# Peptides against a protein of PDB entry 9IZ0: the designs that were tried, part 68

Target 1, 345 residues: chain A of PDB entry 9IZ0
Amino acid sequence: ITCLGSNGHTYKQLVKGGNDDLRQDAVMEQVFEQVNGFLRSYRKTSQRNLSMRTYKVIPLALKTGVIEWVQDTIPLGEYLDSAHKVYHPKEWSLSTCRKLIAEKQMEDLETRLKVYDLVCRHYRPVFRHFFLESYADPVQWFTTQTNYARSTAVASVLGHVLGLGDRHGQNILIDKTSGEVIHIDLGIAFEQGKKLPVPECVPFRLTRDVVDGMGITGVEGVFRRCMEFTLETLRREEDSLLSVLEVLRYDPLFSWLISPLRRMKKQKMQLENFNQPESGNITTDASRDPKIQRNNVSGESEAERAILKVRQKLSSTLSVEASVGELIRIAQDPSYLALMFCGWS

## One batch from the design tools (peptide; made by RFdiffusion4, then SolubleMPNN)

Design b1_p12_3_s3 (from b1_p12_3, 7 letters changed)
Fold by OpenDDE base, seed 2:
Structure b1_p12_3_s3 (fold): chain B 345 residues (1-345), chain A 12 residues (1-12)
Amino acid sequence: as target 1 above (345 residues)
Amino acid sequence: SLEELLKEYEEL
């Protein structure tokens, strides 16, 4: 839909209907706006204009809402899939890589690491080309690549602290004007990604293509330092952040658990990526609500556990530098990336 | 130089 604003500007809006609870996205966007307040108040983050890019979400009903259409964006995955075909036309297709990883999903770690290495050798990073293609002016190139590294650093820290899951290339938009990242589909938070059919093992997405977009320095320089400044700000504002999350504990509309429907949808999408698109209309009538025994883990106990995990991630037991160093190490560890659905790109 | 621009941007 296109809405006319009170300012006389036309805004495109996406009406999303389906099984996704847009209230989860709206709540996470509110948390990000509070965090952006902390980032603006702290000198080290405000001087660098560090922020989590937000978008407007208006939930209209349990499964219906209006999302701001983020103009001039492209999904990271869409760019990468196109760029790999252009720059490396002799390499393996994304579908071939996915198939090989899937065929070995039930094998031991050693076998999965060998397959991951094999995929990595036949599917090389290309995301540096986004900046080289889009920005012919050296100042614009440098500015946009820096904005990318900065925004990715903020999103990586927040993604870790809030336990944001489902960070695949279609849920990360790149702003073509600024180079900044925009995270969408925020309904998997507080480490609920570990409860997916393929558990998430990394704190945030720091794949080879995500690093390739940072330029020659990779994770060293702008990205690392912006992670450090962001984590320092969040540690300083721990009580303020926890107070925001405590308000969500009492929101009867907020789900601290991944919905069974979202798990089934992700499981189906994972299975469909393994089967060639034979045109079989499997209308899986999602109307069979299996009586999943609500294990009597009160939603309150899950909220408390989530808040405790956030507090633990903000602990000053390690330096900011040591904590960021360990997060970067884990996020790039082949032993975790080889276990992921798409850890090579 | 690109290194000086990087360094100025690192000091920001």
Scores: peptide ipSAE 0.018, ipTM 0.452, DockQ to the pose 0.014
Fold by OpenDDE base, seed 4:
Structure b1_p12_3_s3 (fold): chain B 345 residues (1-345), chain A 12 residues (1-12)
Amino acid sequence: as target 1 above (345 residues)
Amino acid sequence: SLEELLKEYEEL
């Protein structure tokens, strides 16, 4: 829909209907706005304009809401699939890569590493071309690439700390005007991504293409330093951040757990994205009644565990540099990326 | 074998 604002500007808005609980997205956007307050208050982050890009989510009902249509954006995965066909027309298709990874999903780590390496050799990074194609002016190119690295760093730290899941290339938008990343579909948070059929094993998305967009310095430039400044800010504001999360503990509308319906939907989307033919022997053994994992872990005990895990991630036991170094290492580790739904791009 | 599969896919 297109809405006319009180300021006379027209805003395109996406009306989502269906089983997606936009309340989760709205709450996470509120947390990001609070964190953006902390980033603006701290000199090291404010002087770099570090922020998590937010979008307005207006939940209208339990299953319907209006999302701000972020204008001039493209999903990272859409750009990468298109660009890969242009720059590497002799390499494998995304569907071939997905098929190979899926076929070996149940195999040992050694087998999965071999398949991941093979896929990586036949599906090379292309995301550098986004900046080279979109920005003919060197100053605009450098500015947008810098904004990309900065926004990716903020999103990576926040994504790790808040345990954001489902960070696939369709849930990460690139703003074509600023080069900033915009994370969407925030309904998998607080490490609930580990409860997906393909568990998330990385702290945030730092695949080869995500790194390729950072240019010649890769992670060792603006990205690492902006992660460090962001984590330093969040550690400083730990009590403030935890207080924001404690308010959510008592929000009866906020779910600390992935809904069984959302889990099933994501499972189906994962299977469909792997082009696994419905061989009719995937009995959806719906006989694993989602009732059986009603372990009476009260929603309160899940909230408490989530908040404790956030506190642990903000621990000052390691330096900011050491913590960021380890996060970057893990996020790029083939032993983790080979286990992911799409770790190669 | 994995090697045969890998070879078949490297020849594609």
Scores: peptide ipSAE 0.016, ipTM 0.539, DockQ to the pose 0.035
Fold by OpenDDE base, seed 5:
Structure b1_p12_3_s3 (fold): chain B 345 residues (1-345), chain A 12 residues (1-12)
Amino acid sequence: as target 1 above (345 residues)
Amino acid sequence: SLEELLKEYEEL
């Protein structure tokens, strides 16, 4: 819909209706706004304007709401698919790479590593070109690449701490003006990505293209330092963050579990992206919402486990530098990346 | 086939 604002400007708004629980997105955006408060209050993060980019979500009902249309953005995956065709026209298509990884998805780690390495040789990073194409002025280029590395660092730490899942290239938008990342579709949180048909085993998305966008320093520049400052802030504000999450424990509208319907929808979308569109109109009349007896007792126990897991991720047992170093290592480790869903590369 | 491509790569 297009709404006329009281300021006379027209705003595009996405009305989502259906099986997507917009309440999870709205709650995660509220958590991000609180975290942005902590980042603004701490000198090391405030001096760098570190923030999680947010978007407005207004839930109107349990499965209906209005989402802000984020203007001047492109999905990371859309840019990468286009850019690979331009800069590496002799390399494999993304569909070929996905097919090869999918065909070996049930194989052992050694076989999956061989396939992942083979795909990596035939599908080289291109995301550096986003900044080179979009910004002719060297100062603007450097500023936007810096903003990208900063926003990616905040999103990586916060995504790890909150256990954000489903961080594929369509759920990460790039702001064409600022270079900042915007994470969308926040319905998989608190490590529920590990319950997907293909378990998520990385702490956040740090694929070769995500690193290529950081420029010549890769992760060893602005990104690592901004992750460290973000994690230092979240450790300092641990009790404040946990208090925000405890309010959600008592929200009867918040689901700490991935719904079976969302799991099945993601599984179908994962499978349908591999099968050629056979035009089978399987109108599965999904109108029979099985009365999910929300056993309230199961929800509280999952909320408690989620909060305990957040506390564990904020543990000061390791230094900030050691913790960030290990997160960056795991997020780039081929032994973890080769286990991811074929659409993750 | 993927197996032929993998074999050509093990022979390189």
Scores: peptide ipSAE 0.000, ipTM 0.449, DockQ to the pose 0.029
Fold by OpenDDE base, seed 3:
Structure b1_p12_3_s3 (fold): chain B 345 residues (1-345), chain A 12 residues (1-12)
Amino acid sequence: as target 1 above (345 residues)
Amino acid sequence: SLEELLKEYEEL
């Protein structure tokens, strides 16, 4: 829909209805706006304009809301699928790569690592081309690539601290004007993604294509330094951040548990990412529900565990540099990426 | 060919 604002401007909005509770998304956007306040307060982060890109979410009812339409964006996964077909037309299709990973999903880590390596050899990174195609001016190219690395660093630290898990390429928008990342569909937070049938094993998405977008320095340039400054700011504001999360502990509108509907939707999306129809009836016998021990954990006990986990992630036991170094290592570790539904791109 | 590459995969 298009709405006329009281300021005389027209705004495009997405009306979401049916089974999606937008209250969690709206709350996470409020947490990001508070964190953006912290990032503006410190010289090291404010001088770099470090922020999590936010969008407006207005929950109207339990299953209905309005989302701001983010203009001039593309989903990362949509760009990558198109770019791989253009730049590497002789490499494997995304469907072939997904099929091979899915067929061996029940095998041991050694077999899954071999399949992941094979897929990586036949599906090379292309995300650097986004910046080369979109920005002919060297200053604009450098600025937008820098903005991408900065925004990805902020999103990676926040994704780790708030336990957003692996953000798949359809939940990451790229702003075509700024090069910044925008995270959408925040329905999985506080490590709830680890309770999915395909667990989110990484602290944030740092796949080969996510790194390729950072340019020649990869993670060792702007990205690492901006992660360090972001984590330093969050450690200084630990009590302020925990106070924001404690308000959510007592918010009856916030669910610290994955709703059965969101769990089913994420399960379906994970299975659909494996089952993109090449016309082969791979009946993945979804009947092996691993007995997810429905520990009847009260929502209060999950909120307390989530806050304790945030506190642990903000611990000063390791230096900022050591903590960021370990996060980058884990997020790029093939032993975790080989377990993901799409860890190769 | 894709078939030769799938043969490397069937041996995994």
Scores: peptide ipSAE 0.021, ipTM 0.599, DockQ to the pose 0.034

Design b1_p12_3_s4 (from b1_p12_3, 8 letters changed)
Fold by OpenDDE base, seed 5:
Structure b1_p12_3_s4 (fold): chain B 345 residues (1-345), chain A 12 residues (1-12)
Amino acid sequence: as target 1 above (345 residues)
Amino acid sequence: SAEGLLKELEEL
């Protein structure tokens, strides 16, 4: 829909209806706004304009809501598929790469590593070209690449701490004006990504293309330091952050568990990527709404576990530098990346 | 140089 604002400007909005629970997105955006308050209050983070980019979500009913249309954005995965065809036309297609990883999904780690390495040799990163194509001025190029590294660092720390899942290339938008990342579809949080049919085993998305966008230094320099300053701020504001999460424990609208419907939708999408489209009209009559008695007792125990995991991730047992160093290592480790869903690479 | 700007951004 397009709405006319009281200021005379037109705003495009996305109306979602059906099986998508927008309440989790709205709550996670509220947590991000509180974290952005902490980042603005601390000198090391405020001087660098460190923030999680947010978008407005207004839940209207149990399964309907209005989402802000984030203007001047492109999904990371859409850019990468297009750019790879231009810059590496002799390399493997994304479809071929996904197929090879998918065919080996049930194999051992050694076999999956060999296939992942083979795919990596035949599908090289291209995301550096986003900045070179979009910004002819060297100062704009450098500024937008810096903004990308900064925003990716904030999103990586916050995504790890809150256990954000489903961080595939379609759920990460790139702002074409600022170079900043915008994370969308926040309905998998508090490590519920580990409950997917293919478990998520990395703390955040730090694939070869995500690193290629950081420029010549890769993860070293701007990205690493901005992760450190973000984690330092979150550790300092631990009690404030945990207090925000405790309010959500008693919110009857918030679900600490992945919805069975969302799990089934992800399972179906994972299976449909294995099957060529045989046109079988399976009219599954979805009309039986099972009265899932929400055992309220299960929700409180999962909230307590989620808050405990957030506290553990904010622990000062390791230095900020050591903690960030380990997170960066794990997020780039082929032994973890080769275990991810075929759509992750 | 790009390296000089990188060092100034390292010291900020």
Scores: peptide ipSAE 0.000, ipTM 0.328, DockQ to the pose 0.014
Fold by OpenDDE base, seed 1:
Structure b1_p12_3_s4 (fold): chain B 345 residues (1-345), chain A 12 residues (1-12)
Amino acid sequence: as target 1 above (345 residues)
Amino acid sequence: SAEGLLKELEEL
């Protein structure tokens, strides 16, 4: 839809309906706005303009709402699929790579590692070209690549701390003006990604293409240091962050649990979207969600576990540098990446 | 050095 604002400007809006619970997205965006307050108050993060990019979400009902249309963006996965065809036309298609990973999904770790390595040799990273193509001026190129590394660092720390899942290439937008990342579809948080049919094993998305976009230094330099400053800020503001999350514990609209039906549908829809050409109307008869008797006792216990897990991730038992170093290591480890869902890749 | 310029650019 297009709305006329009180300022006389027209705003494009995305209306989502039917199957998406936008209340979780709206709540996570509110958490990000509070965290952006902490990042602005701390010298090391404020000096670097560190922020999580946010978008407006207005939930209208249980499965309907209005989302801000983020102008001048592209999904990371859309850019990467297009760019890979241009720069590496003799390599495997993304669909071929995903098929090979899916066919071996039930095999042992050794077999899955061999398939992952094989796919990596036939599908090289290309995301560096986004910055080279989009920014002809060297100052703009450097600024936008720096903004990308900074925003990815903030999103990686927040994604780990809040346990954000479903971080596939379609759920990460790139701002074509700033180079910043924008995370969308926040419907998997507080480690609920580990409850998917194929569990998520990495703390955040740090694939070869995500690293390739950081330029010649990769994860070293801007990205690592901005992760460290972000984690240092969140550890300093632990009580403030936990207080924000405690307000959500009492929000009757917030769901700390991904429903079993939603768990199955997320990974299944990702597989079905690969096998169908643009043939229309899947009227999935969504008419009988069984009335999940929300045992209120189970929701409160899961909220308490989620908050406890956030506190544990903010623990000062390890230095900021050691904690960030371990997160970067795990996020890039082939033994974890090879276990990921084929649609996540 | 390229490393020195990177370090100055990284302090920004």
Scores: peptide ipSAE 0.000, ipTM 0.352, DockQ to the pose 0.014
Fold by OpenDDE base, seed 3:
Structure b1_p12_3_s4 (fold): chain B 345 residues (1-345), chain A 12 residues (1-12)
Amino acid sequence: as target 1 above (345 residues)
Amino acid sequence: SAEGLLKELEEL
């Protein structure tokens, strides 16, 4: 929809309806605004303008809401698919790469690593070109690449701590003006990504193209340092962050679990990306919402487990540097990436 | 300024 604002400007908005619960997105955006408060209060993060980019989500009903259309953005996956065709026209298509990974999904780790390596050799990183194409001025180029690395670092720490899932290239927007990342579709949190048909086994998305966007220093520059400062801030504000999450424990509208319907939808979307669109109007009359007797006891025990995992991730048992070093290592480990959907891009 | 950018580079 397009709305006329009281300021005379037209705002595009996305109306999302059907099976997506926007209440999860709205709650996660509220958590991000609180975290942005902590990042602004701490000298090391405020001096670098570290923030999680947020967007407005207005839930209207259980499965309907309005999302702010973030202007001047592109999905990372849309840019990468286009850029790979331009810069590497002789390499494999994204569809070919996806198909090979899926065909080997049930094979052993050694076979999956060989397929991952093969895909990586036939699908090289291109995300550096986003900054080179978009910013002819060297100052703008450097500023936007720095903003990308900074925002990706914040999103990586928060994504790990809050256990954000489904971080594929269509759920990560790039702001064409600032170079910052905007994470969307936040309805898979608190490690529920491990319950997807393809389990998520990395703490955040740090694929070859995500690293390629950081420029010549890769993860060892701005990105690592900004992860460290972000994690240091979150450890300092642990009790404040946990208090925000405890409010969600008692929210009857918040779901600590991925719904079976959302799992099935993600499974279907993963499968449909392998088959060409046969235009079969299967009107599945999904009017039988099984009365999920929300045993309140199960939801509370899961909220408690989720909060305990957040606390564990904020533990000062390891230094900030050691913790960030291990997170970066795991997020780039081929043994994890080879097990994931789109772990090469 | 170019000097401000260099100083931000040294503080990174």
Scores: peptide ipSAE 0.012, ipTM 0.386, DockQ to the pose 0.013
Fold by OpenDDE base, seed 2:
Structure b1_p12_3_s4 (fold): chain B 345 residues (1-345), chain A 12 residues (1-12)
Amino acid sequence: as target 1 above (345 residues)
Amino acid sequence: SAEGLLKELEEL
């Protein structure tokens, strides 16, 4: 839809209808705005303009809402698929890579690691080209690549702390003007990604292409230091962040559990994406509501466990540097990436 | 209004 603003400007908005509860996205965006307040208050983060890039979500009903259309963006996965065909036309297609990983999904870890390594050798990173193509001016190139590394660092820390799942390349937008990342579809949080048919075992997305976009320093320098400053800020504001999450415990609209419907939809989309090249019109006609008995695992017990996990992730038992170092290590570990649906890109 | 937008969306 296109809305006329009170300022006389027209704004495109995405209307999302279907089984996705946009209230979870709206709540996560509110948490990000509070965290952005903490990042602005702390000298080390404010001097670098560290923020989680947010978008407006207006839930209209249980299954309907309006999302801000983020202008001048591209999904990371869309750019990577197109760029890989241009820069590596002799390498394997994304569909070939997906097929080989899928065919070995039930095999042992050693076999899955061998297939992952083989896929990685035949599907090389390309995301550095985004910055080289988009910015002819060296100052703009350096600024936008720096903004990418900074925004990815903030999103990686927040994604770990809040346990954000479903961080595939279509749920990460790149702003073509700033180089910043924008995380969308926030409906999987508090480690509910571990309950997907393919469990998410990494703390955040730090695949080879995500690293290639950071330029010659990779995860070192800007990215690592911005993760450290972000985690240091969140540890200082632990009580404030936990107080925000405790308010969500009493929100009757917030779901601490992945809905069985979202789980089934993701399972179906995973199975369909194995059999078809991505033609971008997923009209999921979600008209069959099975009356799934709410097993009364008290939503309160899941909220308490989620908040406890957030507190544990903010623990000062390890230094900020040691904690960030371990997160970066785990996020890049082939033993986890080889188990994921698309851990090579 | 959000309600007007909801009605237009239920009619699509």
Scores: peptide ipSAE 0.000, ipTM 0.314, DockQ to the pose 0.030

